# Ledger of designs, part 8: peptides against a protein of PDB entry 4N78

Target 1, 186 residues: chain A of PDB entry 4N78
Amino acid sequence: HFQVICRLLGYQGIAVVMEELLKVVKSLLQGTILQYVKTLMEVMPKICRLPRHEYGSPGILEFFHHQLKDIVEYAELKTVCFQNLREVGNAILFCLLIEQSLSLEEVCDLLHAAPFQNILPRVHVKEGERLDAKMKRLESKYAPLHLVPLIERLGTPQQIAIAREGDLLTKERLCCGLSMFEVILT
Target 2, 155 residues: chain B of PDB entry 4N78
Amino acid sequence: MAELQMLLEEEIPGGRRALFDSYTNLERVADYCENNYIQSADKQRALEETKAYTTQSLASVAYLINTLANNVLQMLDIQASQLRRMESSINHISQTVDIHKEKVARREIGILTTNKNTSRTHKIIAPANLERPVRYIRKPIDYTILDDIGHGVKW

## One batch from the design tools (peptide; aimed at target 2 R107)

Design b1_p10_2_s4 (made by RFdiffusion4, then SolubleMPNN; from b1_p10_2 with T2V T4P)
Fold by OpenDDE base, seed 4:
Structure b1_p10_2_s4 (fold): chain B 186 residues (1-186), chain C 155 residues (1-155), chain A 10 residues (1-10)
Amino acid sequence: as target 1 above (186 residues)
Amino acid sequence: as target 2 above (155 residues)
Amino acid sequence: PVLPTFQPPP
């Protein structure tokens, strides 16, 4: 589903959706969630000491559950605050999945374009074979497929310009070094 | 363009008219040959003349059809070439527009991106001093402070 | 071979 969404929206559509989601998340965080957090901080036990490590993780968890039992059981937290947190969580997950899906699509595009852009795969060298010889053979095999040089030789100036721009756009992908998800988390 | 226009407006219509006229002429030739054969005392000569006219007529019609066919083929070739040129032009424009749209889209999404940083795993430093277990004294929490926050759904 | 032009009968 996310792959289809990525294909349908493209970069522009994804950008718009992500921007809107960020606005929604910001609104939820700065609004309702912040208010509940402030209120909860006010009603939090003033003295909550860390239990001894000897109680183990389960004992420590039970201790904190006991300390916070009344807060956790507060109906409004379950209905409103936790719901908003779920919405934020869903938004974050959505962004993550969109980025992952987009990255997959971009990687696929890069892989498909590689033979046409003089990008050779890493060749496993068997014992006794020279890496250089294999690379030369691969280069010679794919040399006729190099699109930009081919168009530069056979194409019109306009076609050459388009080919160069297309080549650049094909090579430059978000998955190569950029992350949207990291921006969302900050 | 001038050649295509000549083919469409002059050569092909002219060829069609010539074929039509040829049809009319063939009818006249047939009538002539029939009458000549009936009236001629030398039927063998009349037959030979008819054969000659028939051969000439067939050759002429064949020529007219061939000429017309070639003109039509030429017309189609020119039109096909024009369509290919038009298609090429449209494709170039389309590609230019697509590249532009892509650049705009990339700028927009680029604003939402940052360089992939190797996440520094912050080591949670456990406090060295194990605090002594303090007797858990439960203080009642006043929840009335939360009454003003959110939609109180009474379950 | 030049195909003859059709000449109408006299």
Scores: peptide ipSAE 0.036, ipTM 0.682, DockQ to the pose 0.005
OpenDDE base, seeds 1, 2, 3, 5: peptide ipSAE 0.031, 0.032, 0.033, 0.036; ipTM 0.667, 0.671, 0.657, 0.662

Design b1_p10_3 (made by RFdiffusion4)
Pose (drawn by RFdiffusion4):
Formats: C-alpha cells, sequence, structure tokens
Structure b1_p10_3 (pose): chain A 186 residues (1-186), chain B 155 residues (1-155), chain P 10 residues (1-10)
C-alpha cells in the first residue's frame, strides 16, 4: 500500500501529507492531549517512592495500586487519552514508513538510470588484470549509452539544455544524502 | 514560408484561373472550327486544321492540370513539414514544463529534509606505524630512578 | 540549480 501511495502522490503529494500530519499532531498535542495531561497530572499522586525490595513484590504491587487508583479508575483514560495517542503514533509511523517506501522507489529508479549515466558496477579481475585498466575498457563498451555526451555531440542547444536538466533530476534523489524522519521529530 | 505564400496567393490561384480561361477559350475554339469549316472552301483542309486544334487542345488541358497538380502537392508537403516542426517545438515546451513542475515538487519536500551523515570505512584500520618489537635487556635494580620526581633524596 | 541542494549524487 505504501508503495502505491508513494508512486501516486509523488514528492509534492508526500510533502503536503507530511505537512498536514504535522498540523494534526500539533492539534492533538496542544489540544485535547495537553488538556488531559494537565488534568491527570493533578489526579496524580504528588509524591510516590519506590519501596525497598524488603517490602516484597506483592506488597509493592498493592502500594502502586493504591497510589495510582485514581489513574486506574479514570473513565476516559482509554476512550480519549489512549485513542488520541494512538492517532499521533500512527501519524509518526506513516511518516517513517512512507519515507522508507520512497527510498526503495528512488533506489530502483537509480538502478535503471545507471546505464545511461555511465555508472558501472565492480567487475571481476583475473590474473594480469587491473580494474583501472579494465573499468575504463568497460566504460568504452557502454560509451554509446552515455546520454548527455551523445546529445551534446548531435543535439540542438534546446535538446542539450533539456537533457542536462533531466539528467540532474534523475541522478539527484533523496536517498542519495537526505532524510525526513529527523526533521519530523524535530 | 515564402514558398507557401507564393503557392497560396499567386501560383495556385493563377494556374487555377488559367484553367478557367481554358474553359472559356476552348468553347470558342470549338465554335471557330465549326465556322472555319463552314466557310472553308477546302473541307479536307478545314478538317486537318480542326484536328490540329483538337490535338493542341488536349496537350494544353493536360499541361495545365499537371502544373496545378504539382503546385497543390508541394503545398501539402510544406504544410506537413510545418506540423512536424511544430510538434517538435510543442514537445520541448512540454519537457520544459515537466522539468519545472518537478523542481517545484522537489522544493516542497526539500523543506522536510536534512543531511543524513552516513560514511563508509574499513572493518579494521591498522596504525601507520606498527609497534616496534623491544628486546629484553637485564639491568640492575636502581634505587635512584625516582630521585628527580618530587622532592627526591640522593644518597 | 539543484532543488534539493544535495552534497552527493548517485
Amino acid sequence: as target 1 above (186 residues)
Amino acid sequence: as target 2 above (155 residues)
Amino acid sequence: SSPLELETTF
């Protein structure tokens, strides 16, 4: 699903959705969640020690039950507090997962662009062979496929300018050195 | 474009009227052969001149049509090439717009991004100078090696 | 100009 969502939205669609999800998270954190956090903070026990080991685990469980009774009995703890937090969590997960799908989508695009952009994989080296001397030979084999230099050789200035722009857009992808989840959290 | 204007404004309309002139001039020439036969004292001679005019009328109508047909074809060939060049220009404009729309989309997502500081190194990196193997040499106990440390006491 | 201002490319 995320894979399809990435393809259909593109960069502009994904960007707006992320911007809008930030507005939703802001609305919830500064809104209903904040109201309930302030309310439950008063219902909270002002102080609450952690009992020594001596008191045993069953006596510690009894102690936490009494100290946190008002939290355990709060009627809207699930239907509101947990619900709102789940929505915020899902919004964060969407941003993370959608970015991962976009990375997979960019890297596949790049793999198909490599033959037209003079990008060769490492070649096997037998005895008496140097990669330096061999990679250059392989580059000659795929020389007719190098798009930008061919158009600069036979193309019109208009075709050349358009080629240079398209080549730049093809080789520059977010997965080459950029990320978003960090900015989302910040 | 100059050859097209010449075809559209003069050579086609002109060669076309020259055809209409043939329409009117041939009906005169048909009457003249009938009149020249009637006035003619020599019916055989007047028939041979009618035949001459018939053959000449045929050669003329075939020439006028051929000339006009070549012009119409040249016009269509030129117009076909115009559409060829125009499509090429429209396609470039389209590619240009597509590049622009993509730059706008990438600028929009670029706001939500930062550098991912990732690097690549080796599993093991040996030091530039490996530790020299130090030979063992016996030396006596020396109770004076600390005399210069702090407030020493020499013996 | 690069819309993404990338330091590295593919």

Design b1_p10_3_s1 (made by RFdiffusion4, then SolubleMPNN; from b1_p10_3, 4 letters changed)
Fold by OpenDDE base, seed 5:
Structure b1_p10_3_s1 (fold): chain B 186 residues (1-186), chain C 155 residues (1-155), chain A 10 residues (1-10)
Amino acid sequence: as target 1 above (186 residues)
Amino acid sequence: as target 2 above (155 residues)
Amino acid sequence: ESPLNLSRTF
């Protein structure tokens, strides 16, 4: 689903969605969540000491349950505050998954373009073969597919300009050095 | 431009008029041949004359059709060439617009990005002293150490 | 404008 979303929206659509999500998250954090956190801080027991280990796990649980009874019984905490936290969490996950999906799509584009841009994979050299000779042979084999040099030789000035711009746009992708998710976390 | 105009305004209309005139002339020739055959005492001669006129008429019409057809084909070739040039121009504009849209989109999404922190993976400095691989003696995990941790149902 | 100088496009 996320791959399809990335293909459908493209860079522009993804940007719009991400901006709106950030606004929503900001609104949730600075609004409802902050209000509930402040309220919880006010009602939180000022002194919460660890019970003695001798009471065992059930006794310790009962102790904390008793101390936090007012908080646990606060129905709005579950229905509103936790729901808002879930929404924030979902937004973060959404952003992560979109970035991952976009990166995969970009890598695929780069791989598809590679033969036309003189980007050759490092070939495995068997024992006794010279890497340089094998690479030169590979370069020679794919030389006719190099799009920009081909258009520079055969194309109009306008076509050459478009080809160069297209080549640049193809090489430059977010996955090469940029992260959206890091911005969201910050 | 001049050649196409000449074809459209002069040659093709002229060819069509010639065919129309030919039709009228053929009708007259047919009438002549019919009357000549009826009035002639030598029917064989009249028939031979009719055959000659028929052959000539067919040849004339064939020539006119061929000439007109060639002119129409030439016109179509010129128009096809013009359409190809127009298509090329439209494609160029389309590509330019697409590139522009892509650049705008990239700027928009770029605002939402930061440089990937290359996790300087701390070079695991291999400790200089390769501690001799202590023979991993698989000591069986003594799970009895966990027997006192948790209320396990002692069946 | 993106403050990132990593690419000519971005």
Scores: peptide ipSAE 0.027, ipTM 0.788, DockQ to the pose 0.137
OpenDDE base, seeds 1, 2, 3, 4: peptide ipSAE 0.016, 0.016, 0.019, 0.017; ipTM 0.776, 0.780, 0.768, 0.775; seeds 1, 2 fail the geometry check

Design b1_p10_3_s2 (made by RFdiffusion4, then SolubleMPNN; from b1_p10_3, 4 letters changed)
Fold by OpenDDE base, seed 3:
Structure b1_p10_3_s2 (fold): chain B 186 residues (1-186), chain C 155 residues (1-155), chain A 10 residues (1-10)
Amino acid sequence: as target 1 above (186 residues)
Amino acid sequence: as target 2 above (155 residues)
Amino acid sequence: ESPLNLKRTF
């Protein structure tokens, strides 16, 4: 689903969705969640000391239940506050999964473009074979597929310009060095 | 442009007229041959003359058709070339617009990005075994996969 | 005097 969303929205659509999600998250955090946190802080016991271990696990549990009774009985905590926290969590997960899906699509694009951009994988060298000779053979094999040099030789000035720009845009991807998720966490 | 205009306005219409005129001329030749054969005392000679005229007529018509056909083909080639040039121009504009849109989109999303901390990016170890291009199996989109994400997760 | 006005061009 996230791959399909990435393909459908593209960079622009993803940017818009992320911006709107950030607004929603900000609104939830600074509004409703903050208010509930303040309320919870007010009802939080000012002094909560560890009971003596002599009371055993049941006694200790009862002690904490008693100390936190006002919080546990706060019905809106479960219905509203936790729901808002789930929404924030879902938004964060959504952003993460979108970025991961986008990165996968970008990597696929890079891999598909690689033979046309003189980006060749390192060839496995068997014992007795020279890496340089194999790489040279591979380069020679794919040399006719190099798009920019081909267009520079055969194309019009306009085609050359477009080919160069397209080549650059193909090489420059977010997955190469940029993260959206880190910005969302900040 | 001048060549196409000449073909459309002069050569092809002229060739069509010539072919039409040839029909009328052929009818006259046929009438002549018939009358000549009927009136001639030497039927053998009249027949040979008819054969000669028939051969000449067929050759002339063939020439007219061939000339007209070549002119039509030439016209079509010129038009096809013009269409290809127009298509190329449209494609160039389209590509320019697409590149521009892509640049704008990248700027927009770029605002929402920061540099990845160069910690040891797990080398996407290309699986040593290039998975054989798995035949594109059209998997139906299972929308239930998202049922376990968010509020739908039944713990 | 040939009624044939067509030219034989091969």
Scores: peptide ipSAE 0.015, ipTM 0.771, DockQ to the pose 0.006
OpenDDE base, seeds 1, 2, 4, 5: peptide ipSAE 0.012, 0.013, 0.016, 0.013; ipTM 0.776, 0.780, 0.778, 0.781; seeds 1, 4 fail the geometry check

Design b1_p10_3_s3 (made by RFdiffusion4, then SolubleMPNN; from b1_p10_3, 4 letters changed)
Fold by OpenDDE base, seed 5:
Structure b1_p10_3_s3 (fold): chain B 186 residues (1-186), chain C 155 residues (1-155), chain A 10 residues (1-10)
Amino acid sequence: as target 1 above (186 residues)
Amino acid sequence: as target 2 above (155 residues)
Amino acid sequence: DSPLNLKRTF
């Protein structure tokens, strides 16, 4: 689903969605969540000591249940605050998954374009073979596929300009060095 | 452009007129042949003359049609070439617009990005002093300490 | 001008 979303929206659509999600998250954090956190801080026991381990797990649970009774019984915490936190969490996950899906798509594009841009994978050399000789053979084999040099030789000035710009746009992708998710976490 | 104009304004209309005139002429020839056959005492000769006129007429019409057809084909080829040039121009504009849109989109999404922190693979600096492997003396874990913790089925 | 500032100096 996320791959399809990435394909349909493209860079423009993804940017718009991410901006709106950030606004929503900001609104939730600074609004409802902050208000509930403040209220919870007021109701929070001022002194909460760790009970002795000798009380066992049931006794410890009862102790905390008693101390946090007012918080646990606060119905709006479960219905409103926790829901808002889920929404924030979902937004974060959405951003992560979109970025991952976009990165996969970009990598695929880069791989498909590579033979046309003189980007050759490192070939495994068997024992006794020279890496340099193999690479030169590959370069010579794929040389006719190099799009920009081909168009520079055969194309019009306008076609050459478009080819160069297209080549640049193909090489420059977000996955090469940029992260959206890191921005969201800050 | 001059060639196309000549074809459209002179050659093709001229060829059509020639065919029309030929039709009128053929009708006259047919009338002549019919009358000649009726009036002639030598029917065989009249028939042979009719055959000759028919052959000549067919050849003439065939020539006119061929000439006109070639001119029309030439006209269409020129027009097809013009359309291809127009298509090329439109494609160029379209590609330019698409590239521009892509650049705009990339700028917008770029604002929402930061440089990937290259995870500095912390070189696991092997601690210089290999602490002598403290002989791990496996003290048997006394699990009896946990016997009182949990609702285990007392067998 | 690269549409993506891939080398932003922090």
Scores: peptide ipSAE 0.025, ipTM 0.793, DockQ to the pose 0.278
OpenDDE base, seeds 1, 2, 3, 4: peptide ipSAE 0.013, 0.013, 0.013, 0.030; ipTM 0.777, 0.779, 0.772, 0.793; seed 4 fails the geometry check

Design b1_p10_3_s4 (made by RFdiffusion4, then SolubleMPNN; from b1_p10_3, 4 letters changed)
Fold by OpenDDE base, seed 5:
Structure b1_p10_3_s4 (fold): chain B 186 residues (1-186), chain C 155 residues (1-155), chain A 10 residues (1-10)
Amino acid sequence: as target 1 above (186 residues)
Amino acid sequence: as target 2 above (155 residues)
Amino acid sequence: DSPLNLSRTF
């Protein structure tokens, strides 16, 4: 689903969606969540001492349950605050999955363009073969596919300009050095 | 442009008019041949004359059709060439617009990005002293250590 | 402007 969303929206659509999500997250954090956190801080027991280990796990749980009874019974905490936290969490996950999916699409584009841009994979050399000779053969084999040099030789000035710009746009991708998810976490 | 205009305004209309005039002339020739055959005392001669006119008429029409057809084909070739040039121009504009849209989109999404922190994963400096692989002595996991952890239902 | 100084596009 996320791959399809990435292909459908493209860079522009993804940018719009992420901007809106960031607004929503900001609104949730600075609004309702902050208000509930402040309220919780006010009602939180000022002194919460660890009970003796001799009470065992059930006794310790009961102790904390009793101390936090008013907080646990606060219905709005579950229905509103936790829901808002879930929404924030979902937004973060959404952004992560979108970035991952976009990175995969970009890598695929780079791989598809590679033969046309003189980007050749390192070929495994069997014992005794010179890497340089094999690479030269590979370069020679794919030389006719190099799009920009081909258009520079056969194309009009306008076509050459478009080919160069297209080549640059193909090489430059977000996955090469940029992260959206890191911005969301800051 | 001048050649196409000449074809459209002069040669093709002229050829069509010539065919139309030829039709009218052929009708007159047919009437003549019919009357000549009826009035002639020498029917054989009249028939031979009719055959000659028929052959000439067919040749004339064939020539006119061929000339007109060639002019129409030439016109179509010129128009096809013009369409190809127009298509090339449209494609160039389309590509320019697409590149521009892509650049705008990239700027928009770029605002939402930061440089990937290549966490220099600390090169796990392999400790210089490769501790001799301590023979993995499979010590049986003593599960009794977990016996005191959790209310196991003693069946 | 993209923080990636090496990019001409981003």
Scores: peptide ipSAE 0.036, ipTM 0.788, DockQ to the pose 0.159
OpenDDE base, seeds 1, 2, 3, 4: peptide ipSAE 0.017, 0.016, 0.019, 0.029; ipTM 0.775, 0.780, 0.765, 0.785; seeds 3, 4 fail the geometry check

Design b1_p10_4 (made by RFdiffusion4)
Pose (drawn by RFdiffusion4):
Structure b1_p10_4 (pose): chain A 186 residues (1-186), chain B 155 residues (1-155), chain P 10 residues (1-10)
Amino acid sequence: as target 1 above (186 residues)
Amino acid sequence: as target 2 above (155 residues)
Amino acid sequence: PVNLTTFQPP
């Protein structure tokens, strides 16, 4: 699903959705969640020590049950507090997962562009063979496929300018050195 | 474009009227051969001149049509080339717009991004100079090696 | 770092 969502939205669609999800998270954190955090903070026990081991686990469980009774009995703890937090969590997961799908989408695109952009994989080296001497030979084999230099050789200035821009857009992808989840959290 | 204007404004309309002139002139020439036969004292001679005019009329109508047909074809060939160049230009404008729309989209998502500081190195990196193997040499105990450290006491 | 000019905001 995320794979399809990435393809259909593109960069502009994904960007707007992320910007809008930030507004939703802001609305919830500075809104209903904040109201309930302030309310439950008062219902909270002002102080709460961690009992020594001596008291034993059963007495510690009893102690936490009494100290946190008002939290355990709070009627809207699930229907509101947990619900709102779940929505914020899902919004964060969407941003993370959608960026991963975008990274996969970009890397595949780049793999198909490599033959037309003079990008060769490492070649096997037998005895008496140097990759330096061989990679340059392989580059000659795929020389007719190098798009930009061919158009600069036979193309019109208009075709050349358009080729240079398209080539730039094809080789520059987010997965080459950029990320978003960090900015989302910040 | 100059050849097209010449075809559209003069040669086609002109060659076309020259055809209409043939329409009117030939009906005159048909009457003349009938009159020249009637006035003619020599019926055989007047028939041979009618035949001459018939053959000439045929050669003329075929020539006028051929000339006009070549002009119409040249006009269509030129117009076909115009569409060919126009489509090429429209395609470039389209590619240019697509490049622009993409730049706008990438600018929009670029706001939500930062550098991912990732690098690549080796599993093991040996030091530039490996540790020299130091030979063992016996030496006596020396109770003076610390005399220069702190407030020593010499003996 | 890799310089990606198409993702640079104005």

Design b1_p10_4_s1 (made by RFdiffusion4, then SolubleMPNN; from b1_p10_4, 5 letters changed)
Fold by OpenDDE base, seed 4:
Structure b1_p10_4_s1 (fold): chain B 186 residues (1-186), chain C 155 residues (1-155), chain A 10 residues (1-10)
Amino acid sequence: as target 1 above (186 residues)
Amino acid sequence: as target 2 above (155 residues)
Amino acid sequence: MKVLPMFQPP
């Protein structure tokens, strides 16, 4: 589904969706969630010491349950605050999955374009094979497929310009060095 | 363009008219040959004349058909060439527009991106005083405590 | 400075 969404929206559509999601997340964080966090901070026990380990996990759990009883029983926390946190979480996950899907599509595009752009795959060299010879053979094999040089030789000035721009657009992808998800996390 | 127009407006219609006229003429020639054969005392000569007229008529029609066919083929070739040129022009425009749209889109999404930074994982600073691991005595977990927790189907 | 020029805002 995310792959289809990425294909359908393209860079522009993804940008719009991400921007709107960021606005929503910001609104949730700075609004409702912040208010509940402030309220929770006010009702938090001022002194909550770690119980002795001798009480075991059940005893420790009971201790904290007792100390946090008022917070746990706060109905709005579950219905509103946690729901908003889920929405934020879903938004974050959505952004992550979109970026991952987009990266996959971009990688596929790069891989498909590579033979036409003189980008050679790393060839595994078996013992006894010269890397240079194998690389030269590979270069020779794909040389006729180099699109920009081919168009430069056979095409009109307009075609050459378009080919160069297209080549650049094909080579530059977000996955090469940019992250949207990191922006969302800040 | 002038050649195509001439083909469409003059040569092809003219060729069609010529064929129709030829049809009429052939009918006249046929009538003549029939009458000539009936009236002629020398039937052999009349037959030879008819053969000659038939051959001439067939040759004429063949020429007209060939000329018309060639003109139609030429017309189609010119039109095909024009269509290819138009297609090429449209493709160039389309590609230019697509490139522009792509550049705009990339700028827009670029605003929402940053350079991939290897996030320094904050080293969880272990508390300085590691409490001595108390010998873990494995108490069996009583799972019956959880029997009342959850929407499980009470069999 | 963004690594990819095409993704830089004007």
Scores: peptide ipSAE 0.183, ipTM 0.796, DockQ to the pose 0.579
OpenDDE base, seeds 1, 2, 3, 5: peptide ipSAE 0.141, 0.153, 0.121, 0.013; ipTM 0.823, 0.807, 0.806, 0.766

Design b1_p10_4_s2 (made by RFdiffusion4, then SolubleMPNN; from b1_p10_4 with P1M T5P)
Fold by OpenDDE base, seed 1:
Parts: C-alpha cells; sequence; structure tokens
Structure b1_p10_4_s2 (fold): chain B 186 residues (1-186), chain C 155 residues (1-155), chain A 10 residues (1-10)
C-alpha cells in the first residue's frame, strides 16, 4: 500500500502529506497531550516510593493501584489522551513507512538507470581472470547504452540539456543522503 | 507552408476540376466519333480517327490522374512532416515541464529532510590488551540482589 | 478539337 501511495503521490504529494501530518502531530502534542500531561503531573503522587518486596506482587500492585487510583479512573485519559497518542504514533509510523517505501522506489530507479549512466556493479571474477579486464569489457559492452554521451553526440542542444538534467535528477535521490524521518523526530 | 497551401487550395482542386472537365469532354468526343463514323463514307478512316481519339483520351485521363495523385501524395508527405515536427515540439515542452515539476517537487520534499547521520562507525579500535576470553560462567540470576535496594515506605 | 494533355509514362 505504501509503495502505491508513493508512486501515486510522488515527491510533491508526499511532501504535502507529511507537512500536514506534522501539523497534526504538532497540534496534538502542543494541545491535548500537553494539557493532559500537565494534569497528570499535578495529580501524580508527589512521593511514589517503591514498596517493600515483602508485600509480594499482589501487594505491590495494590499499592500502585491505590496511589494511581485517580489516574486510572480518569476516563478521559483512555478515550482522549491515549487516542491522541495513538494518532501521533500512527503518524510517525506512517512517515517511517512512506520514507522506507520511497527509498525502495528510489533504489529501484537508480538500479534501472544504472546501465544507462555507466554505473556497473562489480562483477565476480573467476580464478584466473583479471577484474580490470572484465570490467573494461563490460563497460565497452554497455557503452552504447550510455544515454547522455549518446545524446551529446547525436542530439540537439535542447535534447542534450534535457538529458543532462534528467541524468542529474536520476542520480540525485533522497535515499542517497537525506532522511525525512529524522526531521519528524526532531 | 506556401507549398502546402498551394496544393490544398489550387493544385488538388484544380486537378479535380480538370478530371471533371475531362469527363465532359470525353463525352463530346464520343459523340463526335459516333456521328463521324455514321456519316463518313470512309468507315476505315473514321475508325482510325476514333482510335486516335481513344488513345489520346486515355492518355489524357491517365495524366490527370497521375498528376492529381502525385499532388495528393506530396500534400500528405508535407502534412506528415509537419505532424512529426509538432510531435517533437510537444515532446520537448512536455519533458521540460516534467523536469521543472520534478525540481519543484524535490525542493518541496527537501525541506522536510535532513542529512542522514552517517554513524561514523567508530573504528573499533581493537583494545590494545586483548582481554583473555573470560569463560562465560553462567551465574544464575540472583533475583534477591535488588531486594535491598529501595527504602520501604514506612506506612 | 479537345486539347487534352498527353500522358507521359514514367
Amino acid sequence: as target 1 above (186 residues)
Amino acid sequence: as target 2 above (155 residues)
Amino acid sequence: MVNLPTFQPP
């Protein structure tokens, strides 16, 4: 699903969605969640010491239930605060998954473009073969596929310009050095 | 453009009219040949004359058709060439627009990105002193070890 | 006389 979303929205659509999500998250954090956190801090026991282990697990549980009774019984905590936290969490996950999906698409694009951009993978060398010789042969073999040099040789100035720009855009991808998710976390 | 216009407005319509006029003329020639054959005392001469007119008529029609056909073909070739040029232009514009859109989109999404923290894998400096592999002795987890940690609430 | 053009075969 996220891959399809990425393909449909493209960079622009993704940007818009992420911006809006960030706004929503900010609103939730600075609004409702902050208010509830403040309220919770106020109602939190000032002194909540660990009970003695001698009370056993049931006693310890009861102790905390008693100390946190007001918080546990606060219905809005579950219905509103936790829901908002879930929404924030979902938004974060959404952004993560979008970035991952986008990265996959970008990698695929890079891989598909590689033969046309003179980007060849390192080939396996059998015993007795020289890597350099094999690589040169491959380069020679795929040389006719190099789009930019081909267009530079045969194309119009306009075509050359477009080809160069296209080549650059193909090479420069977000996955190469940029992260959206890190921005979301800051 | 001028050549195409001439073909469309003058040559092709003119050729069509010429064929139509030829039709009318052929009918007249036929009538003449028929009457001439009937009225002529020398039937052989009349026949030879008819043959001559028939040959001439066929040749003329063939010429008109050929000329018209060539003009139509030329017109089509010019139009085809124009279409190809137009297609090329459209493609160029389309590509330019796409590139522009892509650049804009990338700028927009770029605002929402930061540089990936390449965790410089700290060169694991091999500790100078290879700590002798301390044989992992599985010590049972003493759960009581934390029993003394915590001041019980003096109820 | 109907002056018809003469066809020249290619």
Scores: peptide ipSAE 0.048, ipTM 0.766, DockQ to the pose 0.005
OpenDDE base, seeds 2, 3, 4, 5: peptide ipSAE 0.037, 0.031, 0.046, 0.037; ipTM 0.771, 0.752, 0.764, 0.767

Design b1_p10_4_s3 (made by RFdiffusion4, then SolubleMPNN; from b1_p10_4, 3 letters changed)
Fold by OpenDDE base, seed 2:
Structure b1_p10_4_s3 (fold): chain B 186 residues (1-186), chain C 155 residues (1-155), chain A 10 residues (1-10)
Amino acid sequence: as target 1 above (186 residues)
Amino acid sequence: as target 2 above (155 residues)
Amino acid sequence: MVNLPMFQPP
């Protein structure tokens, strides 16, 4: 699903969605959640010491239940605060999954474009074979597929310009060095 | 442009008219040949004359058809070339617009990005000895380990 | 630092 979303939205659509999500998260954090946190801090027992072990696990549980009774009975905590936290959590997860999906798509694009951009994988060399010789052979094999040099040789000035820009756009991807999710966490 | 116009406005219509006129003329020639053969005392001569007219007529029609066909083909070639040029222009514009849109989109999403902190993840030097995957044995959590921690220590 | 100029704001 997230892969489909990434394909449909593209960079622009993803940017818009992320921006709006950030606004929503900011609103939730600075508004409702902050208010509830402040309230919870106020009602939190100032001194909550561990009870003696002699009370056993049931007694200890009862002790904490009693100390936190006002918080536990605060109905809005469950219905509003926790819901808002779920929304924030969902937003974070959404952003993470979108970035991961986008990265996968970008990597696929890079891999598909690689033969046309003179980006060759390092070949596995069996014992006794020269890596350089294999690489040269591979380079020679794919040389006719190099798009930019081909167009530079055969194309019009306009085609050459488009090819160069297209090549650059193909090579530069977010996954190469940028993260959206890190911005969201900050 | 001038050549295409000439073909469309003059040569092709002219060729079509010529073929039509030729048809009418052929009918007249046929009538003449028939009458000539009937009225002539020398049937052999009349027949030879008819053969000559038939040959000439066929050659004339063939020439007209060929000329018209060539003009139509030439017209189509010119039009095809024009369409290809238009297609190329449209494609160029489309690609330019797409690239521009992509650049804008990239700038927009770029605002929402930061450089990946390549934390020098310590090269997880794969330990030389790949420890055999120790089969995860779920050990029950011994909660008694916590009995001595905190205020629960029996004095 | 991988410089990705296409993603940098003007």
Scores: peptide ipSAE 0.216, ipTM 0.830, DockQ to the pose 0.725
OpenDDE base, seeds 1, 3, 4, 5: peptide ipSAE 0.024, 0.193, 0.048, 0.027; ipTM 0.777, 0.806, 0.782, 0.770; seed 1 fails the geometry check

